# Peptides against a protein of PDB entry 3ESW, part 17

Target 1, 322 residues: chain A of PDB entry 3ESW
Amino acid sequence: NNIDFDSIAKMLLIKYKDFILSKFKKAAPVENIRFQNLVHTNQFAQGVLGQSQHLCTVYDNPSWHSIVLETLDLDLIYKNVDKEFAKDGHAEGENIYTDYLVKELLRYFKQDFFKWCNKPDCNHCGQNTSENMTPLGSQGPNGEESKFNCGTVEIYKCNRCGNITRFPRYNDPIKLLETRKGRCGEWCNLFTLILKSFGLDVRYVWNREDHVWCEYFSNFLNRWVHVDSCEQSFDQPYIYSINWNKKMSYCIAFGKDGVVDVSKRYILQNELPRDQIKEEDLKFLCQFITKRLRYSLNDDEIYQLACRDEQEQIELIRGKTQ

## One batch from the design tools (peptide; made by RFdiffusion4, then SolubleMPNN)

Design b2_p22_3_s2
Fold by OpenDDE base, seed 2:
Structure b2_p22_3_s2 (fold): chain B 322 residues (1-322), chain A 22 residues (1-22)
Amino acid sequence: as target 1 above (322 residues)
Amino acid sequence: SKYDEKLIEKIKKKLKEEYEKL
């Protein structure tokens, strides 16, 4: 009997699609109860939920994308991308162009556009005066600073002139296009918006141990790629654990289509205790939030994203991105 | 989709391998 393996495979694919789609249907009452209990009883879970409510949606703003594209030197960016693509890219096809674009955006952002601000310059003494600045503490925003989603303002006194300089920690990325300075939070916030403005699939990665970065989905590499704007780093997930010898417990990626524990990509050594939540509860939480983010998607979109998720999980288990 | 085609081929391969073991 010639077994029609093609017909069987097609039938299994249909059943597999139905099975995948069944996972993304409306949550059962028991799942809703479990979710509510988890976020009310576990502070880490509440934090992940709170971050997801902001980070998964805030960057999907077409008005902000337009403002970003109008603010960046697109002629310079594309000139540099075209130049690097012309050297190496012709053999590897059009999909690699996006990797060159992200690499140029990393260069442009760090070298030409944004600056690191450990301490602000003195507003009175001018440029390169940050060495003269003494921290006095932090306070709430004033009426002007509050217009730009500012939660905290760092206060500095100039040792030379005695004047006070305010360093507002703005969370409005459009304000960051003006100020063009910050620490890892401001860098990652604005750079995430920049990548989104080019139509890229981007995730914001939160590390519990006070760092943040991006991931973008490379169509060329067919995987999520580590992107750190502070470091001008592309596809170097090892830099924190290996190069910095950083101790870490959790890395959570937040994107429009899901929330994913990506700790296995970045925590390669010096793992801190994962004691903030049970592993099963974290997995449930991320899946539940991801399910909610996908409720409005069609069956084909859900299926394609689920396939991407499965490939990522296989990658994270196999450790093959080293 | 190109993904479905690749998945079908993987399923076919696995089905054939498991059938050859029986």
Scores: peptide ipSAE 0.036, ipTM 0.703, DockQ to the pose 0.725
Fold by OpenDDE base, seed 4:
Parts: C-alpha cells; sequence; structure tokens
Structure b2_p22_3_s2 (fold): chain B 322 residues (1-322), chain A 22 residues (1-22)
C-alpha cells in the first residue's frame, strides 16, 4: 500500500491550522478574570498593558504617514538606497531592497534629519551653546507645549546670558518632525513612525532599564531585525548586553499585531533579576494582549502571524539569529 | 500559500523519515 504522504501531510496541516486558530478564539471567562486580576494586582503588568494601549496602535495613522513622507527627503533617501542596492549587485524586485531602505533610513535619520539633545542649546545664544546650560529641574508643560502630548519639560539656565531654555519632552511624533531633536525616547518614537510610514512591519521595544529601540520584520531575512535609530544600528541585538555591558531585566516589543517578550534577543549577559512579575504571568499577559490585538483579523492572517510567532519563539530559544 | 507548501513539504519529509525508521 503506497502511503499517500501528501494526503496525510494535508490532513495534518488542516488539524494544525485548526489547533492554532483555536488558541486565538475569544478569551474564556477564566482568562478574563486572570487578566483583570493580574493588571489590578501587578504594577508591571499594568505598565505593560498601558504601554500596549498606546504603542500597539498609535503609529497606525495614515494621516501621520502622509505628513512623514511629505517631510522627509524621499529623493535623497531612494537615491542612496538605489545606489547601495546597485553596488551590491542585487536584482530589482528582491525583498532585500527593504533592508537597504531601513539601513538608509537609519543613516538619513541620524546624519541628516534628527539631533541628539543631551542639553538644549541656549535659545538666546544660539547653536552649540549646550555646554553653557545648567539643569534647573523639570516642570509640567505650559499651554502651548501641552498641545503636543508633552509629559514633562526640562528647564535649563544659560550660564552665559542667564536666560531660561525649555526642553519639552514631546511624545507627539509629528511635533518631533518640527523640533528634530531629543533623546532615545524621541528618537525611537519618531523613527518608529517613519518606518511605519513606509508600510513596514515595525515593533517598538521598551527596555525597563531606560532604553528604547525598534524591530523591523525583514521579509528577506524572514525574522524580526533589531533597529536602533540612536546607534544607526541594524541587526545588532548584542550591542546593549555585550558592547555596552548594560544590565537589563526586560525587553518588551509592542506592535500592531502583538506584544512579545523579546528579552532573550537582547539580554545575553548581565541579566538583572526578573522579579517584577512571574514568568508565567508575563507570558500570559503578552499572549492575552496579542489575542485581543488579533481579534478582528481573519483566519489566514491569524495563522500567518501565529507561524511567524512560532518561528520567533524558536529563534529566541535557540539564541541564534539565523 | 507559499508557507503552506513549505510546511507540507517539511511534514512529508518528516513523515518519510519516520516511516523509513519503522
Amino acid sequence: as target 1 above (322 residues)
Amino acid sequence: SKYDEKLIEKIKKKLKEEYEKL
């Protein structure tokens, strides 16, 4: 009897799809109770939930994408992408072009577009005067600053002229297209929007130890790729743990299609205690939020994303970026 | 989908390998 391996494989695939889809069904009452109890009793869980409510959806704004594309020098960007793409001898239409685009966007953003602001320049003395600035503390936003989702304003006094300079920490990425300056928060916020504006699949990665970066899903590499706008870094997840010798406890990725604990990608050494939440509760939380974010997707989309998630989990367990 | 085709081929390969061990 010739075993019809094709028929068996097709049957197994159907059963596997059904099994995967069953995990993304509406949460059972017990799961909702567990979720509510977790976010009400665990501060870290509440923080992850709060971040997910913003970061998972805020960048999916077509109006913002248009404003970004109108603001960037697209001619320069694509000219540079095409130049580097041609130099490496790739054929037109390869999925690798998007990796070149992201690399150029990293270059363009850091070199041509955005500025690191440790201290602001003095508004009175002009450019390159940040060395003369003394921090006086932080205060709430004024009426103008409040229009641009400003949570805090850092206040500086110029040692030369005595004038006060305000450095509002804007969370509105459209305002950041105007101001073109900030720290890791402003950099990652605007750069996440920029990547999204090119139709890319992007996650915002929050590290508990005061750093933030992006991940881009490379269709060429078929995986999530580390992207840090501050560092002009592409596919270097080791830079924090190895190069910076940074101690870290949690790295959480926030995207439109899910929330994922990506700590294993970035925490390679100097792991801090993961004592903010039980591992099983964090896993449950991320899965529960992810399930909610996917609730409106069709079965094919859910299945494709679940397959991507499984591949990522295998990658994270193996500790090898393929 | 291209993914389904690849998965089917992986399943077929694994099924054949396990069958050849029996």
Scores: peptide ipSAE 0.035, ipTM 0.694, DockQ to the pose 0.666
Fold by OpenDDE base, seed 3:
Structure b2_p22_3_s2 (fold): chain B 322 residues (1-322), chain A 22 residues (1-22)
Amino acid sequence: as target 1 above (322 residues)
Amino acid sequence: SKYDEKLIEKIKKKLKEEYEKL
């Protein structure tokens, strides 16, 4: 009897789809109670929720995407992408072009567009005067700075002229297109928006130990790819744990379609205690927020995203990054 | 979808492998 493996596989796929879709139904009353209790009783959970309410949606702004695309040297970017893509003879298909685009955006952003600002230059003495700057502390934004979602302003005194220079820590990425300077926060914020402006699937990764970066979903590699604009790094998730010997406890990825604990991708050694929340509660929290973000999606979209999530979870368990 | 086709092929392959072990 020739077993119709095709018919069996199709039947299993239907049942699997139904099973997946059943997981993304509206949360039961018990899940809502668990969620409310968790975010009310656990500060880390409240922080993750608060970040998700901003980071999962803020970059999905078409008007911001237009402003970004009008600000970047698109002719230079695409010229460089086309040049690198042509070297590989198109052998790997159209999806690899997007990987070349992200690599060029990393180059362009670090080399041509944005500047690292450990200390500001003196507003009076001009360029390359940051060495003369002494930190005096931080204060709240003034009336002008407050227009651009500024939470804090670092204050510096020039040792040469004695004048005060303000370094506002803007959270408005459109203001960062003008200022074109910052630290990891400003770099990641604006670069996340830049990648989103090209229509890419991007997540913002928050590390509890004071670093932030991106992930891009490569259709060519069929996985989430580490992207750090500060480091001009593509697909090097090991740089923090191995190269920097950084100790870390949590890495949480925030995207329009979900919140994911990606700690296993980046914390390869020197793991700090994960004592801020129970692992089961963190898993529940991320899944619950992810469910909420997907409530308006159709069954096909939910299924495709769930399949992507499952592949990522398998990747994270197997430790096969390369 | 292209994903469903790939998944079907993976399922078919695995089913065949498990059947050949019986």
Scores: peptide ipSAE 0.034, ipTM 0.698, DockQ to the pose 0.664
Fold by OpenDDE base, seed 5:
Structure b2_p22_3_s2 (fold): chain B 322 residues (1-322), chain A 22 residues (1-22)
Amino acid sequence: as target 1 above (322 residues)
Amino acid sequence: SKYDEKLIEKIKKKLKEEYEKL
């Protein structure tokens, strides 16, 4: 009996696609109730939802992408990418070029474009005067600062001249293209927009223990890749747990197509108690938000994204067994 | 899609391998 393995394989593929698509159908009433109860009763869940409402969509702004591309030295960036790409002699197709691009963007951003600001320089004394700055606290934005999505302004007094310097913590990434300074929040915010402006698949990763970074989906590596603009780091998810010996509880990735608990990628040791939410409820929450983000996608897009999700979940499971 | 073709080939290969073990 000649078993038609081709027909069987095609039939299995159809059934598999149907099964995957069934997970992304409109939420059942019971799931909506569970979601509403979770976000109203659990502060961590509410925080994840609130972040998703901003971080998953804010960077999908074509006008911002244009402003970014007009602001960056694209000639320098592509010259450096082409130079590094040529050294490696890659017979490996067009997909590896994006890895070189992200690596150059990390270099360019840290070395040429953006500055770390632990304390601001004195507005009166000029550059390299941050050592003379004493923090006085924080206050709300003034009328000008409020135009640029500023929630907090750090206030500093110069020990030399006695003048007050304001350090607005801007959340408007377009304002950050002008100011070109900040801490991990400003770095990650603007760098996420920069990567998005090149048409890349990017997620914003929030760590509960006061750090933030990016992930980029490498078509070459066929996975999500750790990207930290502050560290000029590419594919080094271990730097926090191992190199910094950082204790962490949660790492949540926010992208246009989903919200994912990526804690397993980054929390390799010194895990803090995961007591903010039940693991099953966090998994449900991320899946529910992801489902909502995909409501406008077609069946093929949903299927392709679901296949990536499954691959990532397999990766995250395997990473704990090493 | 190229992905579907690859998946079909993987499924087909696995089905053959499992059948040959029976």
Scores: peptide ipSAE 0.038, ipTM 0.712, DockQ to the pose 0.572

Design b2_p22_3_s3
Fold by OpenDDE base, seed 2:
Formats: sequence, C-alpha cells, structure tokens
Structure b2_p22_3_s3 (fold): chain B 322 residues (1-322), chain A 22 residues (1-22)
Amino acid sequence: as target 1 above (322 residues)
Amino acid sequence: SEFDKQLEEKIKKELEEKYKKE
C-alpha cells in the first residue's frame, strides 16, 4: 500500500495548526489563578509584567514614528544604505536591504545623532566641560522635567564655576530626539523607537545586570538579530559574555507580539545564579504575557508568530547562531 | 504560505524517514 505521505503531511499540518491555535485561546481559569499568584508573590515576575505593560506597546505610536522620520536625516541614511547595497546586496536579494538599513541606523545614531553622557557638560561653562562635574546625587523631577516622563534627575556641580547642572533621565523618547544624549537606557529607548519607525519588528532586551539593547527580526537571516546602539553592534550577541566578560543572570526580550527569555543567546559564560524565579514559572509567565498580547490577532497571524517562536526556540537550543 | 509548504515538506521527510526505519 503506497502510503500517501503528501496527504498525511497535509493532515498533520492541519492538526498542528489547530494545536498551535489552541494554545493562544483565552486563558483557562487555572492559568489566570497561577498568573495572579505568581505576580503577587514573586517580585521578579511583577517586574517582568510591569515592563511588558510599557515596553510591549509604547513604541507602537504612529505619531511618534512620524516625528522620528521627520527628525532623522533620511536622505543621508538612504544614500548610505543604497551605496552599501549597491556593492554587495544585489547578489543576496532585496531582503538584505533591511540589514543594511539597520547597520546604517546604528552608524548614524552613534556617529551623527546621539551622544554618550557619563556626566553632563556644565550649563554655564559650555561644551567639553564634563570633566569638571562632580555628582551631588539624584532627586525627583521639577515641573518642567516631569512633562517628559522623568523619574530621576542626576545633580552635578561644576568644580570651575560652582553652578549646578541637572541631568534628567527622560523616559520620553521624543524628548530624547531633542536632548540627543544619555546612557544605555536613553540610547536603547530612542533607538528602539527609531527602528520601529522604519516598520521593523523590534524587541527591547532587558538584562537584569544593568544593560539594555535591541533585537531586530531580519527577514534576510530569518531570525532575531542582536542590535546594540551603544556599541554600534549588529549580530554580536557574544560581546557581553565574551568581550566584556560580563556576568549575567537574565535577558528578557519585550516586543509587541511577545515576551521571550533570550538569556541563552547572550549568557554564554559567567552565568550568575538564576534564583529570582523558578524556571518553569518564568516560562509560564512569558507564555502567559505573550498569549495576552496576541488575543486580538487572527488565526493566520497567531500561526505565523508561533512558527517564528518555534524557530527561535530551536535556534536557542542548538546554539547555531554562532 | 511558503512556511506551510516548508513545514509540509519537513513533516513528509520525517514520515518517510520513520517509515524507512520501520
């Protein structure tokens, strides 16, 4: 009996689709209870939930995308992308163009647009005076600073003129388009918005050990790609563990379509104890939040995203992105 | 979708491999 493998494969695919879709249906009462208990009893889980409520949705703002595109030198950016694409991109097809775009955005952002601010310049003495600045501590925002989602203001005294300079830590990325300075938080925040403004699939990666970066989904590479605006880094997930010898415990990616533990991509050595939450509870939490983020999607969208998720999980298990 | 085709092909190959081992 010639087994019709094609017919069997089609039938199995239908059953697989149904199975995948069943996972993204409304949460069962038991799952809701487990979720509520977890976020009320585990501080790390509460933190992940709180971050997801902000980071998964805040960058999906069309008005912000327009402001970003109006602020950037698009002519320069596309000129440089076209130039690099003309050298090597024709052999690889149109999908590689977005990789060139992200690489140029990394260059443009670091070299032409944004500034690292360890200490601010003195407001009185002018440019290149940060060496004269002594930290006095941090305080809450004033009435003007509070308009731009500022939680903390770092206070500095100039050793030369004695004047006080304020360095507000703005969380409003539109304000960062004006200030054009910050540390890893401001860099990643604004750069995430920039990538989103070009219509790219982007995740914000939070590391528990005080660093943040992006991931972009490359259609050319057909995977999530590490992107660090501070480092002008593309597809170098090893830089933290290997180059910096950084010790890390958790890396969590936040995107519009899901929350994913991406620790395996970045924690290659010097792993710190993962003692903040049980592994099964973290997995459940990320899946539960992801499920909620997908409640409004149609069956085809859910299926496509689930397929992408499965490919990523296979990648993370196999370690093949090196 | 192109993904569906690729998945069908993977399923087909896995079925063929299992059947050849049985």
Scores: peptide ipSAE 0.096, ipTM 0.751, DockQ to the pose 0.811
Fold by OpenDDE base, seed 5:
Structure b2_p22_3_s3 (fold): chain B 322 residues (1-322), chain A 22 residues (1-22)
Amino acid sequence: as target 1 above (322 residues)
Amino acid sequence: SEFDKQLEEKIKKELEEKYKKE
């Protein structure tokens, strides 16, 4: 029997599309009740929801994108990207250009633009004086610092001159374009905005064990790619579990189109207990938030994103079996 | 759409490959 594979493929596609679209219909009353109960009774769920309300949308600001692009040395960046693309890119196709761009942005950001700040330099003694700084603790922002979404200010005393230096932990990424210093939080925050400013599809990854990084969706690789601005790292999800021997429990990715538990990508060994929420409830929560984020999208957009989601889930499952 | 066409082709290929292995 000559199996008409073409006809079967068409029928399967139609059925699959209908099935996918059915998942993104308006939430049933029972799902809303489950969601409300979960976020009111589970602190971890409430935290994920709270983060999603900020991280999923804050970077989609056209005015911020313009400010970023005006601040960066675009001539240098594109010169370097074009140089690397000219070597290898012609053989791999045009989609690889964005991978070269992200790699250059990682280089540029770490080497030319932003600085790691474990301790601030003394405001009085000048550069390279951080070794003389003693932490006195943290306090709330002053009136000026409060203008830039500052949650806390670290206070340091200089052992040499006795003066106090304030290190505000700004959450305003536009302020970070000015200060050009911070720790993993500031690095990831600003770098996420930078990537978004180039029109890239980016997620902010939160790790419960006090680290944060990005994921970029590579059209060339057709998958989400690990990106850590602090480490100048591209496609090295193993660095935390293997290289750092870091113990981790949860990694959650926040993007404009969804919230995804990406723990399986990064937690390869030394897994800490996942006791903050039931696995089924976490899965439900992420799916529910994702559904809400996609509510305004058309059927074709929903379908394309859902296909991408399924591919990612398959990838995450296969990665554990290797 | 171009996406649908690519997916149909992928599904077709996967079906053909499975059938050849059976």
Scores: peptide ipSAE 0.077, ipTM 0.734, DockQ to the pose 0.517
Fold by OpenDDE base, seed 4:
Structure b2_p22_3_s3 (fold): chain B 322 residues (1-322), chain A 22 residues (1-22)
Amino acid sequence: as target 1 above (322 residues)
Amino acid sequence: SEFDKQLEEKIKKELEEKYKKE
C-alpha cells in the first residue's frame, strides 16, 4: 500500500496547527490566578511585567519612525550598505541585504551619529572637556527635562570654569536623536527605535547585571541575532560571558510579539544564581505575557510566531547559535 | 501560506525518510 505521505503530512500539519493555536487561546482562569499571584508575590516577575508594558510596544510608533528616518543620513547609510553588499557579490533582493543594513546601522550609529558619555562636556568650555568634569551627584529633572521622560539628571561641575553642566538621563528616544549622547541605556533605547524604523523585528534585551542590547530577527539567518549598538556588535552573543568575562543571571528579551528568556544565548559561563524566581514560574510568566501580546493576531500570524518560538527554543537548548 | 507549504514539504520529507529506515 503506497503510503500517501502527502495526505499524512497535511493531516499532521492541520493537527499541529490546531495544537499550537490551542496554546494561544485566552488564558484559563487558573492561569490568570497563577499570573496574578506570581506578579503580586514575586518582585522579579513584577519587574518583568512592568518592563513588558513599556518595551514591548513603545517602539511601535509610526510617528517616531518617520522622525528617525528624517533624522538619519539615509543616503550615506544606503550608499555604504550597497557598497558592502556589492563587494561581497550578492545579488539584489536577497534577504542578506537586511543583515548588511543592520551592520551599517551599527557602524553609522557608533561612528557617525551617537556618542558615549561617561561624563558630559562642559556646556561653557565646549567639546572634549569631559575630563574637567567632576560629578556632584544626581537630582530630579527640571521642567524642561521632564518633557522628555527624564527620571534622573546627573550634575557635573567644570574644574576649569566652575560652571555646572547637567546630564539628563532621557528615556525619550526622540530627544536622544537631538542630544546624540548617552550610556548603554540611551544607546540601546535609540538604536532599538532606529532598527524598528526600518521595519525590522527587534527585541530589547534586558540583562539584570546592568547591561542592555538588541536582537533583530534575520530573515537570512532565520533566527534572532544579537545586536549591541555600544559595541558595534553583530551576532556576537558570547561577548559578555567570554570576552568581558561578565557574570550574569538573567537576560530577558522584550518584543512586540513576546517576552523571552534568552539567558541561554548570552550566559555561556560565570552564571550567577538564578534565585529571583523559580524557573517554571519565569517560563510561565514569559509565556503568559507573550500570549497577551498575541491576542489580536490572526491564526496564521500566531502559528508563524509559534514556529519561530519553537526554533528559538531548540537553538537555545542546543547552544548552537553558530 | 508559503510557510505552510514549506512545513508540509518538510514533514513529508521527514516521514519519507523515517519510513525508508523502517
Scores: peptide ipSAE 0.041, ipTM 0.706, DockQ to the pose 0.573
Fold by OpenDDE base, seed 1:
Structure b2_p22_3_s3 (fold): chain B 322 residues (1-322), chain A 22 residues (1-22)
Amino acid sequence: as target 1 above (322 residues)
Amino acid sequence: SEFDKQLEEKIKKELEEKYKKE
């Protein structure tokens, strides 16, 4: 009797899907207890949870997407994307267009749109006066600054005119569309929103050692791609560990569909002690938060995301990102 | 989905290969 391999394969796939879906069912009481205990007893876990509550959902705002698209020079952006796509992209299919788009957005953002601000210019002396600015410290926001989700204001005194200049560290990305300046935090915050506004799958990556960047899911490459707006970098996860010789302990990615420890993608050498949480507890935490983020999704969506997650985990284990 | 079809085909091939080796 010819073994009906087609029928067996279908049956195995169904059982596999059911098994995967079973992992994303509502958490058992024991898992809830473990989660609560972990968040209450481990400061790092509490920090990851707190970040997830903001970063996983804040960028899913259609009103913000509209404001972004109205603010950017879309004609210039698409003209440049079309130009690059016409050179090589037609042979590779439509999915590569989004990679060209992200690369152009990196260029546009760094070269044309946003500015790095180590020190602000003097409000009185005008442009290119940052060299004359002395830091006096930081303080809380005033009533006006508080309207734009500002936690800290850096205070500077001009050595030339003696006037005080305030540099609010705004967390409202819409305010950043106006100010168009900041450091890695402001850059990554606004750039994450920009990428989301084009309908892309984007994660915010937090590094414990005071850096932040993005990941974009490339349909062409069929993987998460490193994106750093500050560096105008696309698919260069090695830049921190290798080029900068940066020491790092944790890199955590936050997206609408999950929280993932992506440390293995970026920490290639000079690894700092991972002593903030047990590895098993971190894995559990990320999985638990991810599960919660997916509670409203249907079975097909859950399955597709789970398959993508497994592919990423295989990539991270094998070190085959490049 | 197209993904499901590809996975089914992959499973099928693996099963066939295993059966031929046994």
Scores: peptide ipSAE 0.100, ipTM 0.763, DockQ to the pose 0.635

